# Designs tried in a protein design run: peptides against a protein of PDB entry 4N7V. Part 152

Target 1, 222 residues: chain A of PDB entry 4N7V
Amino acid sequence: TLRSITSPLVAHRLKPIRQKTKKAVVSILDSEEVCVELVKEYASQEYVKEVLQISSDGNTITIYYPNGGRGFPLADRPPSPTDNISRYSFDNLPEKYWRKYQYASRFVQLVRSKSPKITYFTRYAKCILMENSPGADFEVWFYDGVKIHKTEDFIQVIEKTGKSYTLKSESEVNSLKEEIKMYMDHANEGHRICLALESIISEEERKTRSAPFFPIIIGRKP

## One batch from the design tools (peptide; made by RFdiffusion4, then SolubleMPNN)

Design b2_p24_7_s3 (from b2_p24_7, 7 letters changed)
Fold by OpenDDE base, seed 4:
Formats: C-alpha cells, structure tokens, sequence
Structure b2_p24_7_s3 (fold): chain B 222 residues (1-222), chain A 24 residues (1-24)
C-alpha cells in the first residue's frame, strides 16, 4: 500500500514555494495545496504533461493532463485543470503515481523541516522549532556564531571556527568538549521550552477552533 | 518523466541549502 511507504503529506501553514528540477516542478500554492508538474522538453520548450495536485492534508490527489495530454507550456504556476481530470483518495491512488506522491511528500517534509513553527529568542541564541513531524527539527543560532541543528536522527554542530561535525549517539554527545557542552545545554533547554509551548498553544488551538496560532515568535533578539 | 532516486536526492540537497539561508 501507499501507506507502507509514506504517510499523507501535510502542507498546512507552509508558505508558497515553487521549485524546479530537470523533470518536474513542485509547488506549494497559496491554498497550501501541493502540485507536482511533470515536465517534458520538446523543441527547446518545456511542457507540463501531467500534474498531481495534492490537498493540504494529503488525502486527496487530483491528477490531470494539461491541454488534453498534449502538454501546456511551463509557466510561473501550474496550469489550470481542464479535461481528463481524475480524483483519488490517498488509499485509492493508483500505484503508478506512488513514486510521484512520495516525491511530493519528501519535498513537503523537507520544507516543513525548514519552516519555523516557534521562534524563541534567548539571551544567547535564536531558537527555532520547525514544522516537521514526528520529531521536529530544532535549530539554535547563537549570536556568537555557533549553530546547533537537532533532528530526530542526529545533532549537527557548527563551531565558531566553522568546524562542523555530526553527532549520532549519546556517547558522542557525552564526549563533547566542555565548551561545546555549554552550548548544547542551552540548546536543549530552548528545545524543552519550545516543545512545552507547542503543547500549550496546540491545546488552546484545539479549544478555540479558530485560526491557527502558529507560527509564533517569542521574545526579541537582545 | 519519473524522477530517479538520485535526481530526487540531488534536488533535495540543493533545496536544503537554499532553505537554510532563509532562516539565518
């Protein structure tokens, strides 16, 4: 099943973006829908031959073939659906489209991992909890130039000197120099606070059922 | 029209570099 290889993508609260590759253009629209445009080149002109338009919650996939399958010239936005439109639920998506959906999902997940959900300014750093899940990325930009990037899988450290390294286990974290441990301690505290705030704010969102509260900014750079 | 895994990874790597700059 498609679920065995990916979960429905979630594009809520993501800003519009359009990124082109050699064979595709992927976009997040103002509507928070995700579009994958499959591109073919003919006579030195790029044409969109197929479009997957995925709902913001990832559960509905609309597939259409612009200009009756002849293709539509690549533009600054996805072509509008015309004829030959098919609509699928996530669980009913034909297998031939799974790879394309997976691409869209990975793109969205990447964007989410770089999209601030909570920005928290401390005395020493700008802390950012990102939108991706589970295990949201957490970045700490210290004002003195040190950077710490935490993911579910690793911790990346960039020191003042520009030296960069990745930690993949607790043992490696414990072996850090004392100077770096101070930064790590601060990062961990900021992370804890952001997670706590996320929980509290999410609960209030649930109660109010109003417009989303995220993204939020807490504090100011000193 | 289907992206290879390699093409996808290359794209994602480039995208990561671009998006990293937006949060500085």
Amino acid sequence: as target 1 above (222 residues)
Amino acid sequence: MELTEEEEEEFLEELEKELEKENE
Scores: peptide ipSAE 0.036, ipTM 0.686, DockQ to the pose 0.785; fails the geometry check
Fold by OpenDDE base, seed 1:
Structure b2_p24_7_s3 (fold): chain B 222 residues (1-222), chain A 24 residues (1-24)
Amino acid sequence: as target 1 above (222 residues)
Amino acid sequence: MELTEEEEEEFLEELEKELEKENE
């Protein structure tokens, strides 16, 4: 099943983006829908031959072939759907489109990992909790130049000198120099706070059913 | 923080290579 390969993508709260490659263009629209445009080149002109338009919650996939499958000239936005539109649910998506959906999903996940959900300014650093899940990325930009990037899989440290290294185990974290441990302690505290706030804010958002509360900025740069 | 254009393109190129290996 498609579900065994990937979960439905989630593009909520993501800013519009359009990224072109040689054979495809991936977009997040103002509507937070995700579009994959498949591009073919004929006579030095690029044409969109196929479009997958995926809902913001990833559950609905609209597929169309511009200009009756002849293709539509590549533009600064996806071509509008006209004729021969197919609509599928995530679980009913034909296998022939699974790889393309996975492509979109991976792109969205990457964008989410770089999209601030909570920005928290401490006395010493700018902390950012990202939108990706599970295990959202967490970045700490210390005002003195130290950077810590936490992911589900590793912790990357960039020291003032520009020296960079990656930690993948608790033992490696414990082997850090004392001065770096201080930064790590601060980063961990900021992370804890952001996670706590995320939980509280998300719950209130659910209760109020208002406009999205995220992204949110807490504090200000000193 | 936003993705750089280079990061996005590199990532997509990798994904495109994977797409080419499979029947679309």
Scores: peptide ipSAE 0.039, ipTM 0.652, DockQ to the pose 0.050; fails the geometry check
Fold by OpenDDE base, seed 3:
Structure b2_p24_7_s3 (fold): chain B 222 residues (1-222), chain A 24 residues (1-24)
Amino acid sequence: as target 1 above (222 residues)
Amino acid sequence: MELTEEEEEEFLEELEKELEKENE
């Protein structure tokens, strides 16, 4: 099943973006829908032959073939859907479209990993919890130039000198120099606080059923 | 914070290569 290889994409709260590659254009629209335009070149002109438009919650996929399958010239936005459209739920999406959905999903996940959900200013650093899940990226920008980037898979450290290295195990973290451990301790505390705030705010958001509370900014740079 | 075009392109090029293999 599609669900065995990916989860429904989530594009809520993401800013509009349009990324062109050689064979496709992927967009997040103002509506927070995601569009994959499949591009083919003919006589030195690029044409959109197929469009997958995915709802912001990833559960509805609308597929259409512009100009009766002949394609429309590539423009600065996806072509409008015609009356000849197919609409699928995530679990009913034909297998032939699974890779294209995965393409959109991976792109959205990448965007989410770079989209601030919580920004928290401490005495020493700007801490940012990102939108991706599970295991949201967490970045700490110390005012003295040190950077720590935590992902689900690794921790990247950039020192004042610009020297960078990646830690992939707890053992490697424990082997850090004492001076770097101080930065790591601060980063971990900031991370804990951001996760706690995310939980509290998300619960209140659920209760009120209001407009999104995120992204939020807590404090300001000293 | 935004994705750079370079970050996006590198990632999506890998995905395009995978898509191409499935079509061959």
Scores: peptide ipSAE 0.036, ipTM 0.647, DockQ to the pose 0.049
Fold by OpenDDE base, seed 5:
Structure b2_p24_7_s3 (fold): chain B 222 residues (1-222), chain A 24 residues (1-24)
Amino acid sequence: as target 1 above (222 residues)
Amino acid sequence: MELTEEEEEEFLEELEKELEKENE
């Protein structure tokens, strides 16, 4: 099943973006819908031959073939749906479209990993909790030039000198120089605070049932 | 039309670099 290889994508709160490759254009619209445009070139002109339009919650997929499959000239936005439209739920999506959905999902997940959900300024650093899940990315930009990037899989450290290394286990973290441990301790504290705030704010957002509270910015750069 | 896994990974790598610049 499609669900066995990916979960429904979540594009809520993401800013519009449009990225082009040779064969496709992937975009997040103002509506927070995600579009995959399949592109073919004819006589030095690019045409959109197929469009997958995915709802912001990933559960509805609308597929259409511009101009009855003849294609529509590539523009700065997806072509409008035609009268010949197929609509599927996530669980009923034909297998032939699974790879394209997976591509859209990976794209959205990447965008989420780079989209600030909570920005928290401390005395020493700018901390950013990202939108991706589970295990949201957490970045710490120290004002003195040190950078720490935490993901579900690793921790990347960039020292003042520009020296960069990746930590993939707790033992490696524990073997850090004392100077770097100080930065890590601060990063971990900032991370804890952001996660706590995310929980509290999300609960209030659920109760209020209004416009999204995220993204938020806490504090100011000193 | 389909994207290969290699094309997808290349695309995502390029996208990641661009998104990192936007967050600078």
Scores: peptide ipSAE 0.035, ipTM 0.691, DockQ to the pose 0.790

Design b2_p24_7_s4 (from b2_p24_7, 10 letters changed)
Fold by OpenDDE base, seed 4:
Structure b2_p24_7_s4 (fold): chain B 222 residues (1-222), chain A 24 residues (1-24)
Amino acid sequence: as target 1 above (222 residues)
Amino acid sequence: MELSDEEEEEFLEKLQKELDEELE
């Protein structure tokens, strides 16, 4: 099943973006829908031959073939769904579209991993908890130039000198120099605080049933 | 407090650059 290889993408709270690649253009629209435009080149002109328009919650996929399947010239936005429209639920999406959906999902995951959900300014750093899940990325930009980037899979450290390295195990973290451990400790504390705030705010958001509270900024740069 | 328009623009510019590097 599609669900066995990916979860429904979630584009809520993401800002509009359009990313062109060789084979496709992926967009997050103002509506927070996600569009994958499949691009083909004919006579040095790029045409959109197929579009997957995915709802913000990832559960509905609208597939259409612009200009009766002949393709529509690539523009600054997806072509309107006018020809050969099919609508599928996530669980009923034909297998032939799974790879394209997965592509959209990965794009959204990437965007989410770069999209601030909580920005928290400490005395020493700008901390950012991102929108991706599970295991949201967490970035710490120390004002002195040190950067720590935590993901579900690794921790990347960039030192003042520009030296960069990746830690993938607790043993590697424990082997850090004491100077770096101080930064890591601060990063971990900021991370804990952001997670706590996320939980509290999400609960209040659930209770109020109002507009989303995120993204938020806590504190200010000194 | 939500991000200002200026902060959002800066973020989007940064994101676009990073996406170019990661997706191309």
Scores: peptide ipSAE 0.025, ipTM 0.557, DockQ to the pose 0.042
Fold by OpenDDE base, seed 5:
Structure b2_p24_7_s4 (fold): chain B 222 residues (1-222), chain A 24 residues (1-24)
Amino acid sequence: as target 1 above (222 residues)
Amino acid sequence: MELSDEEEEEFLEKLQKELDEELE
């Protein structure tokens, strides 16, 4: 099943973006829907032959073939759906569309990993918790030039000298120089605080059922 | 919050690379 390969994409709170590649254009719309436009070139003109429009929660996929499958010229936005529209739930999506859904999902994941959810200014650093999940990316930009980037898979450290390295295990983290451990300790504390705030704010957001509270900025740069 | 120019460039390059790989 598709569910065994990936979870429904989540595009909530993401800003509109349009990314063109040779084979496709992927977009997040103002509605927070995600569109994959499959592009073909004929006589030096690009045409949209197929569109997958995915709901913001990833659970509904609308597929249509512009201009009766003949394609519409590529524009600055997806072509409007026509009469030949198919609508699927995530669990009922035909296998032939799974790769395209995964493409959309990867795009959304990348966007989420670069979308601030919480920005927290400490005395020493700008900390940013991103929107991706599980294991949201966490970036710490120290004012002295040190950078720490935490992901689900690794921790990247950029030192003042520009020296960069990646840590993939706790053992490697524990082998860090003491001076770098100080930065790591601060980063970890900032991370803990951001996660705690995320939990508290999310709970209040759920209770109030108002406009989204995220993204949020805590503190100011000194 | 908006990305810096450098962050945006890095993001777009990464995205382009990843998306191209997904479409191959």
Scores: peptide ipSAE 0.029, ipTM 0.594, DockQ to the pose 0.068; fails the geometry check
Fold by OpenDDE base, seed 2:
Structure b2_p24_7_s4 (fold): chain B 222 residues (1-222), chain A 24 residues (1-24)
Amino acid sequence: as target 1 above (222 residues)
Amino acid sequence: MELSDEEEEEFLEKLQKELDEELE
């Protein structure tokens, strides 16, 4: 099943973006829907032959073929759906479209990992918790130039000198110099606070009928 | 919050590479 290889994508709160590759264009729309345009080239002109439009919660996929499959000239936005539109749920999506859905999902995952959800200013750093989940990316930009980037898979450190390295285990973290450990301790504290605030704010958001609370900024740059 | 121009460029380059690997 499709669910065995990926979960429904989540594009809520993401800003519009359009990324072109050789064979496709992937977009997040103002509506927070995700579009995959399949591109073919004829006589030095690019045409959109197929479009997958995925709802913001990933559960509904609308598929259409511009100009009855003849294609529509590539533009700055997806072509509007016309006739012969197919609509599928996530669990009923034909297998021939699974790779294209995975493509859209990966795109959304990358965008989410670069989209701030919580920005927290401390005395020493700007901390940012990103939108991706589970295991959201967490970045700490110290005002003195040190940077720490935490992902589910690794921790990247950039020192004042510009020296950069990646840590992939607790043993490597424990082997850090004392000076770097101080930065790591601060980063971990900021991370803990952001996760706690995310939980509290998400619960309050669920209880209200107001606009989304995220993204949120806590404190201000000193 | 908006990304800086430099951060946006790095993101787009990474995204381009990742997406090409998915379909090409």
Scores: peptide ipSAE 0.030, ipTM 0.596, DockQ to the pose 0.068
Fold by OpenDDE base, seed 1:
Structure b2_p24_7_s4 (fold): chain B 222 residues (1-222), chain A 24 residues (1-24)
Amino acid sequence: as target 1 above (222 residues)
Amino acid sequence: MELSDEEEEEFLEKLQKELDEELE
């Protein structure tokens, strides 16, 4: 099943973006829908031959073939759906489209990992909890130039000198110089706070059932 | 996204490469 290889993509709260690749153009629209445009070149002109338009919650996929399958010239936005469109739910998406859905999903996930959900200014750093899940990326930009990037898989440290290294185990974290441990401690505290706030705010958002609370900025740069 | 212009360009290049590989 498609669900066995990916979950429905979630594009809520993401800003519009359009990225052209060799074979496709992937976009997040103002509507927070995600579009994959499959591109072919004929006579030095690029044409959109197929479009997958995925709802913001990833559960509905609309597929259409512009200009009756002849293709529509590539433009600065996806071509509008034609009269001949197919609509599928996530679980009913034909297998031939799964790879393209995964393509869209990976794009969204990468964008989410770079999209701030919570920005928290401390005395020493700008902390950012990103939108990706599970295990949201967490970045700490210390005002003195040190940077820490936490992911589900690793911790990257960039020192004041620009020296960069990656930590993948607790033993490596424990082997850090004491001066770096201080930064790590602060980063971890900021991370804890952001996660706590995310939980509280999300719960209130659920109860209120109004406009989204995220992204949110807490504090200000000193 | 909160990236410098240079970091954004690098991210987009990486994204392009990774996404093209997904469609191979």
Scores: peptide ipSAE 0.027, ipTM 0.598, DockQ to the pose 0.070

Design b2_p24_8_s1 (from b2_p24_8 with E5K Y7R E8R E13K T19V F22Y)
Fold by OpenDDE base, seed 4:
Structure b2_p24_8_s1 (fold): chain B 222 residues (1-222), chain A 24 residues (1-24)
Amino acid sequence: as target 1 above (222 residues)
Amino acid sequence: EEEEKERREEIEKEFEELVEEYFS
């Protein structure tokens, strides 16, 4: 099943974006829907032959073939669905579209990992908890130039000198120089605070049933 | 603003690499 290889994508709170590649254009719309446009070139003109429009919660997929399948000239936004429209639930999506859905999902995951959910300014750094889940990316931009990027898979460190390296185990983290450990400690503290705030704010958001509280910014750069 | 631009560029770069996996 599709569910066995990916979960429904989640595009809530993501800003609009349009990313063009040679064979496809993927977009997050103002509506937070996700569109994958399959592009073909003919006579030096790019045409959209197929569109997958995915709901913000990833559970509904609308597939259509512009201009009766003849294709529609590539534009600055997805073509409107006008002909040959099919609507599927996530669990009923035909297998032939799974790869394209995965493509959209991976794009959304990437965008989420680069989309601030909580920005927290400390005395020494700008800390950012991203929208991806589980295990949201966490970035720390120290005002002195040090950068730390935490993911579920690794921790990347960029030192003042510009030296960059990736840590993939706790052992490697423990082997860091004391100077770098201080930055890591601060990053970890900022991370802890952001996670705590995320939890508290999310709970209040659930209770009040108001408009989304995120993204939020806490503090200001000194 | 500049940070957002940088993030967009990173997304573009990383996603271009991903395209090769889904579109040969």
Scores: peptide ipSAE 0.289, ipTM 0.864, DockQ to the pose 0.801; fails the geometry check
Fold by OpenDDE base, seed 2:
Structure b2_p24_8_s1 (fold): chain B 222 residues (1-222), chain A 24 residues (1-24)
Amino acid sequence: as target 1 above (222 residues)
Amino acid sequence: EEEEKERREEIEKEFEELVEEYFS
């Protein structure tokens, strides 16, 4: 099943973006819907041959073929749906569209990993918890130039000298020099706080059932 | 505004790699 490969994409709270590539254009719309435009080149002109329009919660996929399948010239936005529209639920999406859905999902996940959910200013750093899940990215920008980027898979450290390295195990983290450990400790504390706040705020958001509370900024740069 | 610009640039850069993965 598609669900065994990926979860429904979640585009809530994401800002609009349009990314063009050779074979496709992916967009997050103002409506937070996601559109994948499949592009073909003919006579030095790019045409949109197929469009997947995915709801913000990823559960509804609308597929259409512009201009009766002849294609529509690529523009600055997805072409409007025509009369030949197919609508599917996530679980009923034909297998032939799964890879394209995955493509959209990966794009959204990437955008989420770069979208601040919580920004927390400490005395020493700007901490940012991102929107992606599970295991949201966490970035710490120390005011002195040190950067720590935590993902579910690794921790990247950029030292003041510009030296960069990636840590993939606890043993590597433990082998850090003392100076870097201090930064890591601070980063970890900031991370803990952001996760705690995320939990508390999310619970209140659930109870309130109003406009989204995120993104949120806590504190200010000193 | 500047932070948003940087975010977009990072997305663009990393997304190029994803396209290659799915469409190559």
Scores: peptide ipSAE 0.291, ipTM 0.865, DockQ to the pose 0.761
Fold by OpenDDE base, seed 1:
Structure b2_p24_8_s1 (fold): chain B 222 residues (1-222), chain A 24 residues (1-24)
Amino acid sequence: as target 1 above (222 residues)
Amino acid sequence: EEEEKERREEIEKEFEELVEEYFS
């Protein structure tokens, strides 16, 4: 099943983006829907032959073929669905579209990992908790130039000199130079605070049932 | 900001790689 290889994508709160390659264009719309446009070239003109429009919660997929499959000239936005429209739920999506959905999902997850959910300014750093899940990325930009990037899989450190290295185990973290450990300690504290705030804010958001509280900025740069 | 620019560049790079993986 599709569910066995990916979960429904989640594009809520993501900013609009449009990225083009030779074979495809992926977009997050103002509506937070995700569009995958399949591009073909004919007579030195690019045409959109197929569009997958995925709802912001990933559960509904609308597929259409512009101009009855002849294609529509590539533009600055997906072509409007006018003909040959099919609508599927996530669990009913035909297998032939799974690869394209997976692509969209991975793209959205990538964007989420680069989309601030909580920005927290400390005395020493700008801390950012991202939107991706599970295990949201956490970035710390120290004002002195040190950068720490935490993911579910690794911790990347960029020192003042520009020296960069990746840590993949607690043992490696424990082997850090003492000066770097200080930055790591600060990063970890900022991370803890962001996670705590995320929990509290999310709960209040649930209770209030109003407009989204995220993204949020806490404090300001000194 | 510089951070956002860097993020966009990373997204663009990884996006290209994904296209090759899924559409080649």
Scores: peptide ipSAE 0.290, ipTM 0.865, DockQ to the pose 0.920
Fold by OpenDDE base, seed 3:
Structure b2_p24_8_s1 (fold): chain B 222 residues (1-222), chain A 24 residues (1-24)
Amino acid sequence: as target 1 above (222 residues)
Amino acid sequence: EEEEKERREEIEKEFEELVEEYFS
């Protein structure tokens, strides 16, 4: 099943974006829907031959073939659905579309990993918890130029000199120079606080059932 | 904003890699 290889994508709270490649264009719309446009080139012109429009919660997929399958000239936005529209639930999506859905899902997850959910200013750094899940990315931009980027899989450090390296185990973290450990300790504290705030705010958001509280900014740059 | 610019560049780079993975 599709569910065995991916979960429904989640595009809530994401800003609109459009990314083009030779074979496809992926967009997050103002409606927070996700569109995958399959592009073909003919006579030096690019045409959209197929569109997958996915709901913001990933559960509904609308598929259509612009201009009766002949294709529609590539523009600055997806062509609007007109005729011959197919609508599927996530669990009923035909297998021939699974790879394209996975592509959209991976793109959305990437965008989420670069979308601030909580921004927290400390005395020494700007801390940012991102929207991706599980194991949201966490970035720390120290005011002196040091940067730390934490993911579920690794920690990347960029020093003042521009030297960068990646840590993939606790042993490597423990082997850091003392001066770098100080930055790491601060980053870890900021991370803990952001996770705590996320939990508390999410619970209040659930109770109020109002407009989304995220993204939020706490504190100010000194 | 430098932060937003960096994020856009990273998205663009990784997006191209995804195309190769899923459409090669």
Scores: peptide ipSAE 0.291, ipTM 0.867, DockQ to the pose 0.920

